# Designs tried in a protein design run: peptides against a protein of PDB entry 8YR4. Part 9

Target 1, 309 residues: chain A of PDB entry 8YR4
Amino acid sequence: PRGSPALQLVVLICLGLMGLERALNVLVPIFYRNIVNLLTEKAPWNSLAWTVTSYVFLKFLQGGGTGSTGFVSNLRTFLWIRVQQFTSRRVELLIFSHLHELSLRWHLGRRTGEVLRIADRGTSSVTGLLSYLVFNVIPTLADIIIGIIYFSMFFNAWFGLIVFLCMSLYLTLTIVVTEWRTKFRRAMNTQENATRARAVDSLLNFETVKYYNAESYEVERYREAIIKYQGLEWKSSASLVLLNQTQNLVIGLGLLAGSLLCAYFVTEQKLQVGDYVLFGTYIIQLYMPLNWFGTYYRMIQTNFIDMEN

## One batch from the design tools (peptide; made by RFdiffusion4, then SolubleMPNN)

Design b1_p8_7_s1 (from b1_p8_7, 5 letters changed)
Fold by OpenDDE base, seed 4:
Structure b1_p8_7_s1 (fold): chain B 309 residues (1-309), chain A 8 residues (1-8)
Amino acid sequence: as target 1 above (309 residues)
Amino acid sequence: MFTVEEEV
């Protein structure tokens, strides 16, 4: 935002809050580990109570992941509303200015309501893309990298390797299956629009349909269009289930490998019981935003295509 | 947790 120092400051604060969220994502599992260790060691109540209180406070700041937004995330989202509105308005004005620069031939070939709908889609696509990249994709990738570094430094290089392999395989399969699935989704949406257009056309020609007693014929054509749509919808939905199961399997295997390794290191007295709990907690915490990664990737792709048109 | 396709 080149024109408002206040909005630049808000962006810097939002970036600072994003950094704080990354720090909380590391600290929350550490404090949870410390609680488990203090309980195992039968530590004095004062130390335990302080650590529990600190953990709960950090967890309030972080939130519960996808099901509950943390205080820091809510504050960031609140501050970002003004930045989003400024960006949206700027994009809308740029698109509107560009539409006025287009040739009369371009305008004569299109209905004004269609032009406005394209402008609104273009604005939504740009603002959506920015939001998904900055607040979902980049933070999730950062948390993975921070996790790999943390496990490599404070546990063993083998834990960092397991997380790296698990997350790399997860991301790769998510992208590949999402790309494959996008074909079915596009076909579904195209058939939905065609089915809707047929229904609208039949209803606009209602008098003609009545005159020829062709109601049964129009209903049958509409049924055939619905059946064709449902066949594509089934492929889209089944491909989503396949994505979710693939993701679940990869995380399950990573959790299994890392949990077995952690349990082994605890039996060898190289790690504490709290470290086992930390590993499981941290992997689940990384998994929660990754569940949406396929959706974010698809939205990013759609938004790029909508910006090119 | 299913990736719910929110219709956006």
Scores: peptide ipSAE 0.031, ipTM 0.727, DockQ to the pose 0.346; fails the geometry check
Fold by OpenDDE base, seed 2:
Formats: sequence, structure tokens, C-alpha cells
Structure b1_p8_7_s1 (fold): chain B 309 residues (1-309), chain A 8 residues (1-8)
Amino acid sequence: as target 1 above (309 residues)
Amino acid sequence: MFTVEEEV
């Protein structure tokens, strides 16, 4: 972004955070290996607990298996919102100004194509919702239940309790934060539609705009509408980062509690080193689809509202 | 991951 040194600094910070994400992707496996080695060597509990805590902290920074929901990734995404908004606004204003440079004949011909796109959104939403419920929500809930049963039967009941509490808290916070976030998304969508309508009205009145040489005025009104939209978009996107970070924190706490407990039972020779590996891997596997649960819940809520209209 | 489903 050539126009603001502040946004250039944000881009540089985002690039630095991307480098840190890559460093974490290397460090996390190293610390995981170190835990396996320390468990195999029957290292003292204090050294083991420190290494486990450090690993979980690094894993919190990295996020889930894709790294897309980690603290560093969330911070990058949060900072990038302003850069995206600046770039989007610049592109939209360039397109809008260019549309006002096009011939009258081009504007008179385009009345029919926009109505079709609104109808396709309603039908795709219903079919998508059913697909998400059947193929993602139900399996994810089943995997959680299977996980609780598995850890309760093959581990200690404490592991089943940790998984239950972690997943219940995760789901509850996901619902609550998603419902709170839905207000910002609705406001964003309403303002997006109003911004699009204003652009369409300006382009439909192209002859009048040209007659009065009012192109600069219409571009400025469109810029103001975009800025208002981007203020709501920022709230929506920032609330998403908050959701992801809340989810990451809950999983991080569950992983910490369970990993420390597992490590303790391995030191007491009640569990094997393989059980520690299994627990951590399984919790991460449960977390991967759960990252989408907020999205599915949102889609369910939006599609119910879109069906009532 | 959630950023991709803002179908803009």
C-alpha cells in the first residue's frame, strides 16, 4: 500500500509473523520429540512438566494441525484486516471509476444479469446446510462421544472428564460467540447490500452523472459507503479472530491439562509413552473438525433466517 | 480457515 506508512509497517509485521509461524512449525515437532525422549529416559517430573508446558505453549502459538487457528495466525489475520480493507476499497473504487468511464451503450444493456445471482444464494444455502449437518456436524459430535468413551475406558476416567469438559466448553463458547458475532455479520451484509445498491443506482443514472459532471461526487459517496461497510466488516472479521482465539485457548487448556496428566501417569508407569502420543494426536484430530463448528452453526443460523424471509 | 467462507 503506497499511501500509508502505518499499513506498510503492518504488512512487515504480518510478514514477520508468517516467518514466526514457520519457525513454530519446526519447533513444535522438536519439542514433541523431546517429550517422547524424556518419557523414554524416565526423566524427573519437573523437567518433563516444563517441557510439556513449553510444548503446549508453542502449540497454542502455532494452533491446530493446519496452523490456521493459532495465536500467531490469528494475530496476523487481525492485523491483515486493515490491509485487506485498504486494498479492497482501492480496487472497488478503481472498478467503480472505470465503470463511470464506460460508454452509455454499455450501461443500458446490463439490466437483467444481477437478479439471477440473488436466487442462487438461497438454493445453495439449503443444500449446503444439509450437507454440513450430515457430513460434518454429526460426524464431529460422534467423534467427540467416541473420544470420551475411549479415554474413559482405556485411560483413567479423569481423561474422559477432561475431554468432556474441554469439548463442552468449546461447543458452548463456540455457540455463544457465534450468536454474538451473527449480529455483526448481519449488519455487515445489510451495509454491503446498501453499498452495492448505491453503486448500481449511480451506474443506472450514468447519463445524469455525466450531464452534471458529478463523477467525482458519486465516487466520493461510494467511498463513504465502502468506509462504512469496512467498519462493519472489521467488526465481523475481528469477532471471527476472537472466536478462533477463544477456541484455541480452550483446546490449549484441555491439551495442557490432559498432557500433564498423561505425562504424570506415564511417570507412575500406569501408562506407556505411546499413550501420551495417542492422547495428544487424538485431541488434535478432534480439534481439526471442531474449528469449522462455528462456521456450521453460523451457516445454520443464517440459512434459517434466509428461509424465514 | 473461517476467513475463506466469507464468500465475497
Scores: peptide ipSAE 0.023, ipTM 0.689, DockQ to the pose 0.103
Fold by OpenDDE base, seed 3:
Structure b1_p8_7_s1 (fold): chain B 309 residues (1-309), chain A 8 residues (1-8)
Amino acid sequence: as target 1 above (309 residues)
Amino acid sequence: MFTVEEEV
């Protein structure tokens, strides 16, 4: 943001916190490995207790789940509120000023409520796109790259290759299936709007419907519209299940291949038992945000289309 | 873990 050094500092702090989240994503599995190794070696209670306490503290900072609800992520989100509000307000004012520069003929052809809805969509699309790119997509891709590098350096090139192939296939299939699925979702949304419009038109013409005793006809027409909607909704939902199943299969195959290879290297005394646990924990950790990647990709595509209109 | 489409 040009003109506010305070907001520039907040952006730099948020970028620093994002870097810390990436470091925590590597450190948490490493500390969990160390706990398993210390337990296997029957290490003294003091060293174990310190490592467990450190792990729990790092896990508190990292968080866990569909979005890292950790202390660092919450602090980043909290600091980002002011940057988001500044960006939103700037986009809203730019759109609003541009709307006032448009010809009288453009305004006379549109209802004020439609103009406002276009402005709100434009603002939400820009701010949403930036938020999804910066906080979801880029960090997830960074974690994958860091994971590939980590496994290639500290385990073997084969582990890095398995993670690379698994994640590349996962991302590619997620994009391809999401693009295929977008057709069903667009058809569903179009039919939903048409079904809603029919209900609104029937209710606005309530007096005419009563005059002709056409209530049963309007109910049947609405039922047909709902059945048509539900047929499209089913296709949308079934395509989502197919996406999720495809994603689960790819991750399952990657986890199987890597876990078997890790187990083999543990039997050959090249890796420790903790390394097996690290691999499984790290892959599951990479998988958690990837479950949302199809949703983010779709939201990004929708937001780009809404910015062009 | 399902891809929850948040209907935004």
Scores: peptide ipSAE 0.032, ipTM 0.730, DockQ to the pose 0.395; fails the geometry check
Fold by OpenDDE base, seed 5:
Structure b1_p8_7_s1 (fold): chain B 309 residues (1-309), chain A 8 residues (1-8)
Amino acid sequence: as target 1 above (309 residues)
Amino acid sequence: MFTVEEEV
């Protein structure tokens, strides 16, 4: 943000905390590996207790899965509130000033409630897009790259290749299926709006409906519109299940291939038992934010469309 | 884990 050095410092701290989250995502599986190895070797209690305590502390900093519940993520989110408010207010004022520069004919042709809805959607879309890109999409892609590099350097190059192929296939299928699903969701939302508009029009004309004793007819027409909506809702929901199942299959295949390869190298004494546990833990950790990638992609597309309108 | 896409 230009004009407030304090908010610039907060942005830099938030970027530093994002870097720390990426480091924690690598360190937590490593410490978990070390615990498994120490338990296997029957190491002295003092070494084990220190490693367990350090792991639990790192896990507290990281959080329980999606990164959203960790101390570092919560601290980042807390610090970001002021930056978000500043950015939102700036975008809102820019949209508002631009609306005042528009022709009188443009304002006379539109209801004030529609103009406000355009301004609110525009502000929310820009602020939401930036937040999803910076805090969800970019970090997830960074974690994948870090994971590929880590497995390629500290494991065999075959592990890096499996992770690369699995993640590339996952991302590609997620995008393709999400784009396909977006058509069903748009059709659902259009039918929902039409069904709602019909209900509002019927209720606004309640005197006319009462005069003609058409209450049963309007209820039946509303039921037909709901059934049509539910047919589109079913397609949207079924397409989501298909996306999730496709993602789960890609995960399962990647986990199977990598786990079998890891188990083989452990039997050959090239890797330790802790390395098998690390691989499984790290892969599952990479997939947790990826489950939301379809949601992020959809939100990005929606926010772009809402910004162009 | 089936993540329900919450509409934010």
Scores: peptide ipSAE 0.030, ipTM 0.715, DockQ to the pose 0.426; fails the geometry check

Design b1_p8_7_s2 (from b1_p8_7, 4 letters changed)
Fold by OpenDDE base, seed 4:
Structure b1_p8_7_s2 (fold): chain B 309 residues (1-309), chain A 8 residues (1-8)
Amino acid sequence: as target 1 above (309 residues)
Amino acid sequence: VFTDEKEV
């Protein structure tokens, strides 16, 4: 935002809040570990109560991931509304200016309502892309990297390796399956639009359909279009289930390997019981935003294609 | 989690 120092400051504050969220993602599991260790050691109530209160406060700031927004995330989202509105308006004005520069032949071939719909889609695509990249994709990748570093430094290199392999496999499979799935989704959307167009055309020609008593024929053609749509919808939905199950299996295997290793190190007295809980908690925290990574990746791809058109 | 249904 080159023209408003106030919005630049808001962007910097939002980036600072994003950094704070990354710190909270590490601190919350650490404090939870400390609670478990203090409970195991039968520590004095004053130390336990302070650590529990601090944990709950940090958890309030962090939130519960994708299911519940934390205070920091809500504050960031609130501050970002003005930045998003400024960006949206700027993109909308750029698209509108560009539409006025297009040839008369381009305008004569298109209905004004279609042109506006393209402009609105383009604006939404740019603003959506920026939001998904900055607030979902980049933070998730940062949390993975921070996790690998943390586990490598404070646990053992083997834990960092397990997290690295698990997350790398998860991301790779998510991308590959999402790209494969995108073909079915595009086919579904194309058939949906075609089915809708047929229904609209049939209804616009209502008098002609009545004149020829062709109602049964139009209903049958519409039924055939719905059956084709449902066949594509089923492929889209089944491919989503496959994605979700693949993601669940990869995380399950990573959690199994890391949890077994952690349990082994606890039995060898190299780690404490709280460290087992920390590992499981941190992996689950990484999993929550990663469940949506395929959706974010698809949205980013769609938005890039919509910007090129 | 049906990640697609939350796009509505």
Scores: peptide ipSAE 0.040, ipTM 0.772, DockQ to the pose 0.244; fails the geometry check
Fold by OpenDDE base, seed 1:
Structure b1_p8_7_s2 (fold): chain B 309 residues (1-309), chain A 8 residues (1-8)
Amino acid sequence: as target 1 above (309 residues)
Amino acid sequence: VFTDEKEV
């Protein structure tokens, strides 16, 4: 935001909070490791209690789940509201100015309500795309890179390689299956629009339908359109289940390979019991945002296509 | 689990 130094400061604070979230994603597993090691060594209660209290505090800051609902993420989201409103308003004004520069022929061919709906969709698409890219996609990729570096430096190069191969395969399959699914989704949306148009046309011609006693015929045509839609919806939904199961299998194989290797090194006394727990905890933390990566990728693609029109 | 539910 070039015109408001206050909003520029808020953006810098939000970027700082995003960096803090990345640090917490590494620190939380480390403190959990330390608790397991202290329990294994039968350490004094004072050291254990301090480490547990510190872990719970860090976990409160980090949060957990689909889209971190931690204190830091909530504070970032709260501060970002004003920046989002400024950005949205700027995009709305740019779209509105562009609509006024369009030819009279473009305006005469479209209803005013349709033009406003295109403008609102365009604004929402741009603002959504930027938010997903900055707050979901980039942080998830950063956490993967940080994980590869961390495991390569503090464990063994083999752990970094397992994480790299697992995440590379996961991302590649997510993209390929999402692109395959996009065909079914486009067919579904086209049939949904056609079914809706038929319902609107039948209702607009209600007097004619009533005059010819054709109500049963219009209902049967609408039923056939719904059945055709449901056949396409089923393909879309079934393809989503296939994506989710493929993602689950890839993560399961990565977790299996890494957990077996970690257990082996613990048995050889090269790693501690806490290191096994750290690996499993960190992989699960990476999996939570990655489950939505296909959705973010599709939304980015759809929003780019909607901006070119 | 349903990646599509957040798109509505």
Scores: peptide ipSAE 0.044, ipTM 0.788, DockQ to the pose 0.263
Fold by OpenDDE base, seed 2:
Structure b1_p8_7_s2 (fold): chain B 309 residues (1-309), chain A 8 residues (1-8)
Amino acid sequence: as target 1 above (309 residues)
Amino acid sequence: VFTDEKEV
């Protein structure tokens, strides 16, 4: 972004965070290997607990890879919001100014195509909802229940309790934060529609705008509408980062508690090294679809409200 | 449908 040194600094910080993500992608497997080695060597509990805690902390920073957001990724996404908004606003204003440079004949012909796009949004919402319920929500809930049963039967009741508490807290916070976030999303969508309507009205009145040489005035009004939209978009996007980070924190705490307990039972020879690997892998696998649960819940809520209208 | 898809 050529016009703001602050945004240039944010871009450099985001690039630095991307470098840190790459370092974490190498460090996390190394620490995981070190845990397996320490468990195999029957290392003292204090060394093992420190290495496990360090691994979980690094995993909290990294996230679970594709489909899960770590702290570093969330921080990058949060900082990038302002850069995205600057770029979006610049592109939108360039398109809008270019549309005002186009001939009158081009504007008179376009009345019919925009109405069709609104209708396609309603039908795709219903079919998408059923698909998300059947293929994502129900399987994810089933995998949680299977996980609780599996860990309660094959490990110890304490593992089943940790998974139950972690997943219950995860789901509850996901719902609560998603409901809170839905208010910001609705406000954003309303302002987006108002901003689009203003752009359409300005372009429909193209002849009048040209007659009065009011192009600069219409561009400035459009810029103000975009700035107002971007203020609401920032709240929506920042609330998404907060949701992702809250989810990451809950999974991180569950992974920490369960991994420490598993490591302890391996030191007591009640569990094998393979059981530690299994627990950590399974919790991460549960986290991958659960990360989208807030999106599914929101889609469910929006589509129910859109069906009542 | 604004898929506020979580940025993967």
Scores: peptide ipSAE 0.052, ipTM 0.773, DockQ to the pose 0.158; fails the geometry check
Fold by OpenDDE base, seed 5:
Structure b1_p8_7_s2 (fold): chain B 309 residues (1-309), chain A 8 residues (1-8)
Amino acid sequence: as target 1 above (309 residues)
Amino acid sequence: VFTDEKEV
């Protein structure tokens, strides 16, 4: 943010914390590997206790993935509140000033409630877009790249290739299925708005409905509109299940291929038992944010459309 | 356990 050095420092600290989260995402599986190896070797209690304590501390800093916020993520979110408020206020004032520069004819043709709704949507869309890109999408892509590099360097090039192919397929299918699903969602939302508008119009005209004793007719028409909505809702919900199942299948195949390969190398004494556990843990950890990638993609796409309108 | 994709 230009004009406040304090908020610029907070942004830099938040970026540093994001870098720390990426490091924790690599370190936590490594420490978990080390615990498994120490347990397998029947290592002395002092070494085991230190490694377990260190792992639990790192896991407290990292958290449990999407939906379980760690200390570092909570601290970042806390520090970001002031930056978000500053950005939101700046965007809101820019939109408000632009609305005042528009022609009198533009204002006379629109209801004040519609103008406010446009301003609120515009502000929310810009602020949401920035937040989803910076805090969700970019970090997720960074974790994938870090994962590919890590497995390629410390395991074998084959593991890096499996992760690359699995993630590329996952992202591609997630985008394609999400774009397909977005059509059903738009149809659902359009029918929901039409059903709601009809209910409002019927209630605003309640005197006329009462005068003609048309209450049963209006209820039946509303029921038909709800049934039509629920048919579109079912398509939207079923398409979400299909997305989730497709994602789960790609994960399952990647995990199967990589886990079998890892188990093979452990049997050949090229890798340790802890390395098998590391691979599985790291893959599952990469997939935690990726499960929401379709949601992020949709929100980004919606926010772009809402910003252009 | 993979969480279901939700609207945020």
Scores: peptide ipSAE 0.057, ipTM 0.794, DockQ to the pose 0.631; fails the geometry check

Design b1_p8_7_s3 (from b1_p8_7, 5 letters changed)
Fold by OpenDDE base, seed 4:
Structure b1_p8_7_s3 (fold): chain B 309 residues (1-309), chain A 8 residues (1-8)
Amino acid sequence: as target 1 above (309 residues)
Amino acid sequence: MFTQEQEV
């Protein structure tokens, strides 16, 4: 943000908090590994209690997964509200200024309410796109890369390869299936709007419907519109279940392959019991934000289309 | 874990 040093400092703090979240995503599984190893070795209570307390504190800072925001993420989100409001207001004022620079012929050809709705969509699309890219997409990709590096360095190159192949296949299938399902969602939303418009038009013409005793006819037309909507809703919902099932199968196969390999290396005394637990915990932790990746991809695609219109 | 489309 040019012109506010205070908001620039808040952006720098938010970037620092994002870096801290990445560090927590590595540290939490490591501390959990250490607890399992200390329990296996029958370590002294003081060392165990300190490691458990540190783990719980790090887990409080990180959060518990999808829908459980950690302290660091909540603090980042709280600080970002002022940056988002400043950015939104700046975009709204730029759009409003640009609308006043447009020709009288352009204004006479458009309804003022349609122009405002386009301006509001444009502002929300720009601010939403930036938020999803910076806070969801880029961090998730960074966590995958950090995970591949970590497993390649501290376990074996085979673990890094399994994570790479699993996450690459997951992302590719998520994109392809999300693009395929977008047609069903668009058809559903179009039919929802048409069904709502019919209900509004029937109610606005209430006197005419009463005059012709046409209530049963309007109810039947509304029923037909609902049935048509529900047929499209079913396709949209079924396609989402298919996406989720495909994602679950890919992660399940990656978890199976890596867990069997970890178990084998533990039996060969090349890895500790804590390393098996670390692998499983870390893969599930990577899966939690990836589960939303299809939603983020769709929202980004919608926001690009809404910004071009 | 159903990814409910949070309509945000």
Scores: peptide ipSAE 0.025, ipTM 0.662, DockQ to the pose 0.350
Fold by OpenDDE base, seed 5:
Structure b1_p8_7_s3 (fold): chain B 309 residues (1-309), chain A 8 residues (1-8)
Amino acid sequence: as target 1 above (309 residues)
Amino acid sequence: MFTQEQEV
């Protein structure tokens, strides 16, 4: 934000907290590994208790993943409220100023409620796009890269390759299936708007409907429109289940391949039992934000379309 | 885990 050094400092702190979240995403599985190894070795209680306490503290800072409220994420979200409010207000004022610069002919040709809806959508689309990119998409991609590097360096190049192939396939399928699904969602939303418009028009013409005793006819026409909507809604919802199942299959195959390879290296005494637990935990942790990647992609795509209109 | 798309 240009013009407020305090808000610039808050942005820098939020970026620092995002970096800390990435570090916690690596450290938490490592401490969990260490607990499993200490338990396997029958280590002294003092060492075990310290490692467990440290793990629980790191886990409190991190949280339980996407949709869980970790302390660091909550602190970042809290600090970001002021930045978001400043950004929103600035975008709203820019849009409002631009609307006042438009010709009288443009204003006379449009309903005031339509103009306001365009302004609100434009503001929400810009602020939403920035928030999704900075706080969801970029961090998720960073966690994947960090994961690939970590497994390649500390386990074996084969683990890094499995994670790379699994994540690349996951992201590609998520994009492709989300783009395919967007067609069904657009058709659903168009039919929803048409169904709603018909209901509004029928209610606005209540006197005419009553005069012709056409209430049963209007109800039947509305039922037909709802059935048509529900047929499109079913396609949209079924396509989401297909996306989730495809994602789950890719995860399951990646987890199977990597877990078998890890178990083999543990039997060969090249890795410890804790390393097997680390791999499974870390992979599941990487996949938690990825479950929402299709949602983020769709929101980004919708926000771009809403900015062009 | 079938995460329903939460519209945020």
Scores: peptide ipSAE 0.026, ipTM 0.662, DockQ to the pose 0.408
Fold by OpenDDE base, seed 2:
Structure b1_p8_7_s3 (fold): chain B 309 residues (1-309), chain A 8 residues (1-8)
Amino acid sequence: as target 1 above (309 residues)
Amino acid sequence: MFTQEQEV
């Protein structure tokens, strides 16, 4: 934000909090590993209690395990409200200024409500795109890279390769299947709008429908439109289940391969029991934000289309 | 966790 040093400081703090979230994503599994190792070694209660307390505190800062947002993420979101409001207001004022620069002929040819709706969509599109990129997509990609580096350095190059292949295949299939399913969603939304339009037109022409005693005919046409909608809704929903199942299979195969390899290295005394638990917990932690990646990708595509229109 | 596509 140019012109407000206070908002620039808030942006820097938010970036620092994003870095802290990445550090927590690595530290939480490490502390959980340490608890498992201390339990296995029958360590003294004082060391165990300190490590457990530290883990729970780090987990409170991180969140994510129970569908709860972490303290750091909530603090970031809270601080970002002022930056978002400043950015939104700036985009709205730029669009509004540009609308006033347009010719009188352009204004006379359009309904004011349509112009306002275009402006609101444009503002929401730009602000939404920036939010999804900065707070969801970029951090998730960073967590994957950090995970690959971590497993390559502290376990073995084979673990880094398994995570790389698993996450690359996951992302690729998520994009491809999301693009493939977009046609079913568009068809569903088009049929929903057509079904709603038929209901509105029938109700607006109520007098004509009554004059011809055509109520049964209009109900049957509406039923046919609903059945056609439900056939497209089923395809959209079934394609989402297929996406989720494909994602689950890729993560399941990566978890299987890495867990078997980790178990093997534990039997060879090259890794500890805690390292097996770390691998499983870390992969599950990487999976949680990735589950939303298809949704973020779709929202980004929608926001680009809404910005071009 | 169903990826509930949040209907925006």
Scores: peptide ipSAE 0.024, ipTM 0.651, DockQ to the pose 0.308
Fold by OpenDDE base, seed 1:
Parts: sequence; C-alpha cells; structure tokens
Structure b1_p8_7_s3 (fold): chain B 309 residues (1-309), chain A 8 residues (1-8)
Amino acid sequence: as target 1 above (309 residues)
Amino acid sequence: MFTQEQEV
C-alpha cells in the first residue's frame, strides 16, 4: 500500500506472522518427536513436563493445521482486515473512475444495476485472488518445499524423494481432475440458468398460461428441466467425491511408503521412535491444507475469468 | 474429512 506507513507496517507484521506459521509447522512435529523420545528413554518428569507444556503452547499458536484456526493465523487475519479494506476501496475507486471514463454509448446499452454488479465482481475477484494466492496457495507450496528440505537433510534423501513424489502426484492429479470437473460444473451452471429462465418466462406469461389452461404443461416442462439439471448436478458431485478419494489414496500411499521406510530405519537404530511419529504427524499437517487446493485452484481460475469480463 | 468444496 503506497501512501500509508501504518498499513505498510501491518503488511510487514502479517508477512512476519506467515513466516512464524511456517516455523510452527516444523517445530510442532519436532516437539512431538521429542516427547516420544523422552517417554521412550524414561527421562525425568521435569524435562518431559516442560517439553509437553511447550508443545501444547506451540500447538495453540499453530492451531488445528487448517490454516485458519491458530492464534497466529487469527491474529494475521485480524490485522489483514484493514489492509484488505484499503485494497478493496482502492480497486473500487479505480473501477468507478474507469466507468466514468467510458462512453455514453456504453452506459446507455447497460442497466446501472448490471454495471454495479460488474464492478463488485471485479473488486471481489481481485481481492479474492490476492487473498487465495498470498494466504493459501503460496504458504501451502512453501510448507511442501520446507518439508522436502527438512526430510532430505535430517532423515535421508529417500524420505525427501517420497514426499516430493507424493506431493507432486497429489498436485498434478488435483489439477487434472479439477480441470476435468470444470466441464461438468459449467454444464450444470448453464442448465441451472436455463431452468431458472424457463421458470421466469412461465411466470411472466402467467395470464397466457391461465387463459390456455396450460399450467400442467408448464409444470411438466419445468420437471423435465429439473431432471436434466439433477443429472448434471449428480455428475458434478460424483466427480468431487472421486477427486477426494483420489487425493486420499495418494496421501495414503505416500504415508504407507514413508511409514514403512521410517519403521525399517527405526529397527536398524538409524532413527528414533519419535522420528516415526514426526513423519506421520508432518504428512498429516501437509495434507490438511492440500485438501482445499482443488477449491483454491478452481476459485483462482474463476476469479481470472470474472476479471477478464 | 470430505473436502466439501464450499461453493462460494
């Protein structure tokens, strides 16, 4: 934000909090590992109690791993409200100024309510796109990269490779299946709009329908339109279940391969029991935001289309 | 956990 040093400071604090969230995503599994190791070694109660208390505190700061429920994430979101409002207002004023620069012929061809809806969509699309990129997509990709580096450095290159292959396959399948699903969603939305238009046309012609006693015929045509819509809705919903199941299978296979390898290395005394628990907890932490990645990709794609119109 | 795409 050019012109407001206070908002620039808030942006810097939000970036610092994002860095802290990434650090917490690594530290929480490490502290959980340390608890398991201390329990295995029958360490003194004071050391265990301190490590458990520290873990619970770090977990409170991190939250549930969905990226929205931790203290740090909530504080970031709270501080970001002012930055978002400033950005939204700036985009709205730019769009509004541009609308006033447009020709009288453009204004005469459009309803004022449509022009305002286009402005609101444009503002929402830009602000939504920025929010999804900065707070969801980029952080999730950063956590994956940090995870690959961490496992490659502190475990073995094989663990980093398993995480890399699992996450790359997950992301690729998420994109491919989401693009495939977009066809069914577009067909559903077009049929929904056509079904709504038929209902509006029937109601606008109510007097004519009543005059010809054609009420039963209009109801039957509307039923046929609903059945056609439900057939497309089913395909859209079934494709979502297929996406979720495919994602679950990929993570399940990655977790299986990495957990078996970790268990083997623990039996060889190359890793500790806590490292097995760290691997499982870290993969689950990466999985939680990735569940929404298909939704974010779709929303980004929609917001780009809505910004071009 | 069903990732319901919240249709916004």
Scores: peptide ipSAE 0.026, ipTM 0.662, DockQ to the pose 0.426

